# Designs tried in a protein design run: peptides against a protein of PDB entry 6DSZ. Part 172

Target 1, 361 residues: chain A of PDB entry 6DSZ
Amino acid sequence: NYVVTAQKPTAVNGCVTGHFTSAEDLNLLIAKNTRLEIYVVTAEGLRPVKEVGMYGKIAVMELFRPKGESKDLLFILTAKYNACILEYKQSGESIDIITRAHGNVQDRIGRPSETGIIGIIDPECRMIGLRLYDGLFKVIPLDRDNKELKAFNIRLEELHVIDVKFLYGCQAPTICFVYQDPQGRHVKTYEVSLREKEFNKGPWKQENVEAEASMVIAVPEPFGGAIIIGQESITYHNGDKYLAIAPPIIKQSTIVCHNRVDPNGSRYLLGDMEGRLFMLLLEKEEQMDGTVTLKDLRVELLGETSIAECLTYLDNGVVFVGSRLGDSQLVKLNVDSNEQGSYVVAMETFTNLGPIVDMCV

## One batch from the design tools (peptide; made by RFdiffusion4, then SolubleMPNN)

Design b2_p19_1_s2 (from b2_p19_1, 9 letters changed)
Fold by OpenDDE base, seed 3:
Structure b2_p19_1_s2 (fold): chain B 361 residues (1-361), chain A 19 residues (1-19)
Amino acid sequence: as target 1 above (361 residues)
Amino acid sequence: MKEEEEFLKKLVEALKKKA
């Protein structure tokens, strides 16, 4: 019996940072196909805590903290539409990953969206939203006592959603999405009524955005609103303020991932298809009434890394670069640039052995 | 958290001076 020790997946397809193991621990969670790796971030580096096998390729992985929880919970959706909410539980040396809730959210009818699975969580933890199929938005209400994840669909008139997020600071759960129609790409918002199981008119829309607008970033308060990233432009809109920049440097390669650096949404990391790492800066303007508004947007080149599938800021200028096409990296941001003008130094490299072809022998 | 924010502030200031 040759136990062909199936080579563990090395290509990263998702990463998140939060407080999953405890309220105090900073964790890095890495999705590698069907494998979830859990690390504690320490001053000495990444300490492995647990590895978890999932019932399918991880398609969505998001940390969230419901009201009254001391630590984050993990939402996972697999490519086979198995949804679960996971909790880390430690009892002495015993480490358990507990499934708090589970469900299959597959529909019998629907065209799987060409842009893949999108999963988002309302910042107030009222619901999970899923774009799985064209013309449908699936909602999973979040209830603390419900072990069964039940979902319903809302019809979405916009058939070709490119990206979608929940907005911050909304009385009702509000989505912001980029969609494509024959006239181009547009941004729209909808309020999601759990009671009526329908969309209500959202606070704002922006028609005729950049043709290659591909990502929505929901911006926390005090700014609120969203950033829309394209090939040529980065725009901000919050229903009151609109601002656009077109830095020439972003035209050289498509931005493919982003991560918020700080809780207030003043800084983001951006990664492109050439492995360039940028910082997006939101400049504040404090008004006389104490309101904070966006003054300007700025993009700064930090340096070069592996081509990121996902990025996550850890702490103290350390960034995890999750790569599918290349080696994943821990990189350090430095205040002082090197001779090449780079602010990035590789600390650790994690060899990517390529796609594990499950040769079903 | 203070040290991290100080680091990020210094980085942002460095980036602002480069441009």
Scores: peptide ipSAE 0.465, ipTM 0.909, DockQ to the pose 0.836
Fold by OpenDDE base, seed 4:
Structure b2_p19_1_s2 (fold): chain B 361 residues (1-361), chain A 19 residues (1-19)
Amino acid sequence: as target 1 above (361 residues)
Amino acid sequence: MKEEEEFLKKLVEALKKKA
């Protein structure tokens, strides 16, 4: 009996940073197919805390902090539509990952979306949104006392959603999404009524965005609104202000991932298909009334990394580059560029041995 | 937090000088 020790997955398909183990600890969580790896970020590097096997490929992994929680909870959705909310609990040396809630959110009827599973959490933790099927938006209300994740569907008129996020600073949960129709790609917003289980008209829309608009970034307060990333352009809209940039440097390769650096959404990391790492900068203008408005958008090339599937800013200019196709990296951003004009230095490289071929023995 | 913000500020300033 050759126990083929199933090679542990090495390809990263998701990463998230937050305070999962405690309120004070900074964590890096890495999804590698069915495996969740939990690290504490330290001055010495990544300290492994726990590995968790999931009952399916992790499709969504998001940290969120409901009102009155001291630390973040973890939402996971698998490719088999098993949803759970996880909590980290430590008692002395005993480390437990507690399932606070779980459920299966699969529908019997629906066309699985070609762009895959999208899972998002309302910034105010009112609900989880899921785009699993064309023409449907699934809502999971967040209730602390409910161990069973219940979901309902709202019909979307827009059948081809490219990306969707919840907006910040909205009285009602509000989604912003890029969709495609025969006329091109557009951005629309909807308010989500939990009570009526329907969409209401959102605060704004932007018709005829760039044809290759692929990502929505919800921007926190004070700016609010969303950033739309395309092949050739980056746009901002908040219902009042619109800004667009078309930096030539982003035309060279498609931006495929992003991560917010600052809690206020002033800076973002962007990764492209060539492994270029950029910083997107939101330049603020302070008005006489103390309101903060977006003055300008800038994109700056930081350097080159492995091709990112996901990015996460940790602390002190350290970035985790999760790669599916190449080696994942821990990289350091430097204030001073090297001779090649790069601000990026690789600190650690995590070998990717490629996809685990499930050899059915 | 203060050290991180100072770092990021310096980085942004450096990037702005290169541009």
Scores: peptide ipSAE 0.484, ipTM 0.914, DockQ to the pose 0.816
Fold by OpenDDE base, seed 1:
Structure b2_p19_1_s2 (fold): chain B 361 residues (1-361), chain A 19 residues (1-19)
Amino acid sequence: as target 1 above (361 residues)
Amino acid sequence: MKEEEEFLKKLVEALKKKA
C-alpha cells in the first residue's frame, strides 16, 4: 500500500494580512487551493501557527473586524459556493478555528461570471457582497447572532462586471464597479439598501473609462473614492475630484494585483504579469480648512519578483509575494537600490512544485 | 508605526530622486 501522501499544494491563490490570532499579532494568511496556512509575522520571519483544510478551493478570503471585535474574523468562500466566517481562538496551547457562521450561497439559476468569483466586505461590516453570476449581486447581511449565512440577490442591469469594491465613508453600503457594455467600459456606483433589497443611485459614475480597465481599489478616508487601474492608465475619482495618469512603464505589462500599504491609502503595491513590483503613490494636498485632497498620482518601479497572484505588505518594508505561476517570495523593500537599480531583495523563496495534477489512477 | 512611516518616507524620497 503506497500511501501516496497527497503532496500539499504549493501554488498560492490568495493572501491576506491582519490581526486574526490576536489583536496584537500581525498575521499572514495564505490560501493554497483547499488549504489555509496561518502565520504570525515576527522580527525573525514567518512563524507557522495553523493549517486549515477547507471543503473546497478557496475563491475568496477576506479579513474583517465588526464593531466591538478585538481581532479580525475571516470570511471564506469556496469555488463550490460554501461560505463561512471563521474565528481564531486560543486557550493556553489549544488552538481552535471556530466557525461562527456558514452557508451555501449557490443559486439554482444564473450564468457563472467568466471573470470568476468576486467577494467584498463593506468597510463598516454591514454586509458581504458577492459577484458570482452575471446580472446578480448577492448580499450577505452581517449579523453577529446569525450562525446561518443567508443571502439575497439584487439584479444588476450591468451584466458584465469586471471588478467591484465597497467604498469607504458612505452612509449606506456603496459599491463601485467597472463594467463593460457595447459602448466600452464604465465605472458606476450603487448604494445597497438592506431594507428594500435594492440598489439606489450611487454618488457618482464615470462613463467611458479605459477599454482595459480591470481593477477597482477603494480608497480610505480622507481621500475616499476609488482608483481604477487599466492597461495604459490609472485614474482616481471620488465624485468631486478626478485625476488620471498614463505612465509609459505600465504599458509594458498588465497590472494584475494590488495591495494597500498605508491605512490611509496613500501608497499601494502593484504587481504585473512580468513580476514587476511598483509603488502607486497618492500625493496629498492639505487645504487651509484642514481638508486633505489628492494632488497627484505617481507610479514608481521598485524591482522584480515572482509573478504575483496576490501581494500583501506585512511590516518594515517586508512584502509577501504570493505566486501561482512561480515561487512565492518574502521580499524586503530597501531605501537604497542595488547595483541593478532594484529596491527589492528576496529574503525567502517558497518553491512552487506546480499544479497538483490529481491523477485519478 | 513611526519607524514604518519613516522607512516608507525615505523609500518614497529615494524613488522620487531616481525618477
Scores: peptide ipSAE 0.486, ipTM 0.915, DockQ to the pose 0.884
Fold by OpenDDE base, seed 2:
Structure b2_p19_1_s2 (fold): chain B 361 residues (1-361), chain A 19 residues (1-19)
Amino acid sequence: as target 1 above (361 residues)
Amino acid sequence: MKEEEEFLKKLVEALKKKA
């Protein structure tokens, strides 16, 4: 009797960092298929706190802090369209993960999008947005007292959304998205009216972006706006300022993930399909009136890691590299490069055993 | 926070000197 010990999934398909266990603790949350792992980030490394089994593959995992909450809440959407908002509670040694709200957001009608599920949260915690189906944007209003996650759909004229984010600093919830039509790829913005359950015209658009524009990064204030990442170019737009760079170093491999380092959005980590780790730098110019404007964009190669599915800057130059294709890593950024010119040192490696081939015996 | 920002500043300065 070979007890096939069901090997726990090791491939990482998402990671987020925030203050989930307490207001003071820095947490790393890792999604491994149906498993959520919760760690506290310490000076000694990752301390495991809890593992949680989900009722399906985690497709979206986002931390958010509604007004009046002392710590972050966790939004999870599964590949089976089960949505929940989770809260961590600890009472002495007793740890509980409480479901504050839940719902199924599956539609009876709709074509699942080829680019998969996208889930985003408004920075002001007014709503959750979901791109699940082509030509639909699903909205979950965030209400503190609602235990049932109710959603409605808004029709998108743009059928082929590549990526979407909520913008920062907008009076109304505003999405920015890359979409493809027969003429190429474009960027558009929409305001989301909760009252009318419709889109209004957003603050800006950019037609005819790079053909391989694949990611939107919403930039916090003071810069605001968005970064659009392509294969050959990185562009910034906020309605008033446009800036584009085409650093030759990014042409070698497609950037596939990003993570914000600074709360003000001045620095980002970028990972590509070759496992190269970059830092994207937003250079500021302070005007005489005290306004901060974007002066320039720079991309700097830090080093090589496992191929990242997700990246999370922790603290003290420590980065978690969540890998689906390879081993996940904790890496340290150093001010001084090694002999190979790398600023990255692996601290810990987490073996990826690959896909559990369900050997149906 | 101060130590973190000092680290990141030093890193960025180092990166800028190599470029």
Scores: peptide ipSAE 0.481, ipTM 0.914, DockQ to the pose 0.906

Design b2_p19_1_s3 (from b2_p19_1, 10 letters changed)
Fold by OpenDDE base, seed 1:
Structure b2_p19_1_s3 (fold): chain B 361 residues (1-361), chain A 19 residues (1-19)
Amino acid sequence: as target 1 above (361 residues)
Amino acid sequence: KKAEEEYLKKLVEKLKEKE
């Protein structure tokens, strides 16, 4: 009897950082297929706390903090459309992962989107948005007293959504998305009415963006608005301000992931398909009235890492590079470059043994 | 937080000096 010790998955398909175990702890959460790994970030490195098996491949993993929660909750959606909201609870040495709410959000009708599952949370924790199927936007209202995650669909006229985020600082939940039509790629916004279960006209739109515009970053206040990342360009729009850059260095390889470094959205990490790590900088201008406006955008090459599927800034210039194709890494950003001009130093490397094809026979 | 902000500020400043 060869006990095939089921090799634990090593390929990373998602990572997030936040305060999941407590208000004070900084956590790194790593999704490896059906496995969730929870770490505490310490001065000495990553301390493992808990591993959780999920009923299916993790497709969405997002931390959020509803008003009046002391710590973050975790939203997970699986590739089989099982949704849950998880809470970490510790009582002495006893550690429990509590399911606060769950539900299946699969539709009987609809074409699964070719770009895969997108899950987003409103910054004010009013709702979860899901792009699962072409021409549909699924909404899960966030209610603390509801153990069952109920969802409804809103029809999207835009059938080919590339990426979508909730915007910050909106009175109503507002999505910003890149979509493709026969005329090219465009950016549009919609307000989401929970009451009427419909879209209202959003604050702005930008027609005819770059043909390869692939990612939306929602920017926190005071800037607000969104960043749109393409193959050749990075653009900012907030309804009042538009700014675009086309740094030649980003043309060499497609940017595939991003992570916000500063809470105010002044800096972002960008990773490309060659494993290059960039810093995107939002240069601010303070007006005499105290209003902060975007002055400029800048992109700087930091160095090279494993090809990132996901990036997350931890603390003190430490970044976790979650890789699906290569070894995941814990890297340090240095103020001074090495002899090769790199600001990136690998602190720890986590061997990727390749995709464990779970042959569910 | 302040030490991190200062650290990241210095990093950004150093990146700007190389261009």
Scores: peptide ipSAE 0.354, ipTM 0.876, DockQ to the pose 0.891; fails the geometry check
Fold by OpenDDE base, seed 3:
Structure b2_p19_1_s3 (fold): chain B 361 residues (1-361), chain A 19 residues (1-19)
Amino acid sequence: as target 1 above (361 residues)
Amino acid sequence: KKAEEEYLKKLVEKLKEKE
């Protein structure tokens, strides 16, 4: 009996950082197909805490903290549309991952979107939004006492959503999304009425954005609004302020992932298809009334890494580069560049043995 | 926390000085 020890997945398809094990612990959570790895970030490096097998390939993995929770909860959606909210519990040496809520959110109707599954959480934890199918936006209301994740659909007039996020600082949950129509790509906002189960008109829209606009970044307060990343341009809009840059350096390769560095949204890491790591900087201007507005956007090349599927800033200038195609890395961002002009130093490399071909025999 | 904020601040400042 050859116990074919099923090779553990090594290709990373998602990563998040937060306070999942405790309020004080900084965690790195890594999705590797059906496997969730939980680490504590320490001065000595990544300490493994727990590995969790999921009942399907992880498609969405997001940390969120409902009002009055001491630590983050984890939302997971699988490629088979199984949704769950997970909680870490430790009692002495006993570690349990508890399912707080679960549900299947698959629809019997609808075309699965070509850009894959998108899952987003309202910053105020009012709802989860899911773009699973063309022309539908699925909403999961967040209720603490509900063990069953119930969802409803809202019809989107925009059939080809490219990316979507919830905005910060909105009285009602508000989505911002890039969509494509025959006239090009556009940005639109909708308020999501949980009560009426419909979209209301959002605060702003931007028609005719760059043709290759591919990502939306929701910017926290005090800036608010969103960043739209394209092939050639990066734009900011918050309803009152519009700003666009077209740094030549981003034209060389498509930006494919991002991660917020600062809680206030002043800096973002960007990764492209060549493994280049950038810093996007939001320069602030303080107005006489004490309001903070965006003065400028800047992009800086930090260095080169493995091709990132996902990025997450940990702490002390350490970044986890989750790679699907190459080795994942812990990298250090340095204040001073090396002789080659790179600010990036690899600290640790995690060998990617390739995709586990699920040989369904 | 303070050391990290200071490191990040210095990183941003040095990235600004290259302009």
Scores: peptide ipSAE 0.018, ipTM 0.467, DockQ to the pose 0.693
Fold by OpenDDE base, seed 4:
Structure b2_p19_1_s3 (fold): chain B 361 residues (1-361), chain A 19 residues (1-19)
Amino acid sequence: as target 1 above (361 residues)
Amino acid sequence: KKAEEEYLKKLVEKLKEKE
């Protein structure tokens, strides 16, 4: 009996940073297939707190803080469409991960999208949005006392959604998405009516974006709007202002992940398929009325890391590089470049033993 | 928070000086 001790998965398929264990703690949460690892970020490094086995491969993992919560809650969706909202609870030395709500959000009807599962949370925590199937947008209303996650579908006319996010600063929950049709790729917005369970016209659209536009980043206030990342271009739009850049450096490899550095959305980390790490900078201009507008976009090469599946800024210039294909890393961003022009120094490397073939015994 | 903001500010400033 070779007890193949199922090696713990080492490939990272998601990571998030927030305040999950307490309001004061900074946490790194790492998804490794069916496993959730919870760390506290300390001056000495990552302190492991808890590991949690999930009932399936983690497909979505997002932290959110509903109104009146002291700390973040965790939304998880598995590849088998099991959804849960988790809370961390500690009482002395006893650590519990409490399921506040759960549900299965699988539909009997629908074609699973070829681009996989997308899960997003409204910044005001009004709802969770899920793109699971082509031509459908699933909504999970967030209710504080609801132990059963109930969802409904809204029909999307746009069958081929590439990426979708909720926008910030919207009176109603508003999605922004890149979609493809026979004419190319486009960006559109919809307001989501919880009451009517339908889409209303969103504040703006941008037809005929770059053909390889692949990612939407929702930008917090004061800027608002969204960043659209393509193969050759990065664009910003908020309904009133449009700005596009085409830095030659991003053409070399496809940007595949991003993470917001600043709470106000002034900076983002970008990772490409070659393991290059970039900083996207939103330059602000303060108007005479005290409004802040976007002046310019800039992309700067920071250095090279493992190929990121996910990125998360921790603190003090430390970044976690979650890798599926290579070793995950903790890296330090330096103010000064080294002799090679790199601002990145590897602090710690986490060996990736490759994909564990879950031999379901 | 302040030290981090200052650190990130310095990083951005240095990135701007190289253009």
Scores: peptide ipSAE 0.367, ipTM 0.880, DockQ to the pose 0.821; fails the geometry check
Fold by OpenDDE base, seed 2:
Structure b2_p19_1_s3 (fold): chain B 361 residues (1-361), chain A 19 residues (1-19)
Amino acid sequence: as target 1 above (361 residues)
Amino acid sequence: KKAEEEYLKKLVEKLKEKE
């Protein structure tokens, strides 16, 4: 009787960084199908703290810090629409992952979206937004005392949403999304009314963006607004300012993931389908009135890595490259390029054993 | 090329100074 020890999943399908174990600890959380791995980032590398088995494939994993929490909480949504909010609690040597809230957010009626599950959290922690089904935006209000995650749907007129984020610095929770209609791809914003359970008109829209616009990045203050990434162009819009670049280097391969490096949104890592790693730069201009505006956008090639499903900047120029198709990596960003002109050096590689082909024999 | 290299160098240096 060969006990086929079920190989632990090795393909990474999500990663997040924050302060989950404590206010002081920098954590890397890695989703590998049904497994959550929790690490502390140290000068010596990744220290494993806990592995957690989830009741389903992790589809959304986001850290957030409600007002008056000392450390981040973890929102998880599974592919079977089980939602939970998790807290890390340590008491001496005892480590517990506490479920603060849970719920199933599946609808009995709805067409699952072709672009899959999108989950986003309002930067002010007022709500969670979910795009699960075409023509619906699901809202989970965030309340500290609520052990049951209750959700409601708002109808979206835009049936084919490509990507969606909450914007920063908005009085009301405001989403920004790329959608497709018969006329092309567009960007629109909506304010979300919790009270009325409806959308109000958002602060801005941009019709007829690039046909292959695929990602929205919400930009923190002082810039605010959003970055829209396409195949050929990167655009910024905040309602008052529009700026677009079309660097030839990004046209070679589709950008598929991003991660914010600076808390103020001055720099982002970008990964493409060839495993190229870029830095996106937001150059600031300080106005005479003390306002900060976007002066320019730049993209710089850093080097090559495994094809990223997700990217996370850690600390001291270290980046985690979470890969689904290849080996995940810890890489170092160097000031000086190597002989090949790369600023990226692999520090550690995590072997991906490939998809668990459930050979149903 | 040289200007880009110098720019990237300054970028990565600024990453290290904040940490």
Scores: peptide ipSAE 0.032, ipTM 0.670, DockQ to the pose 0.073

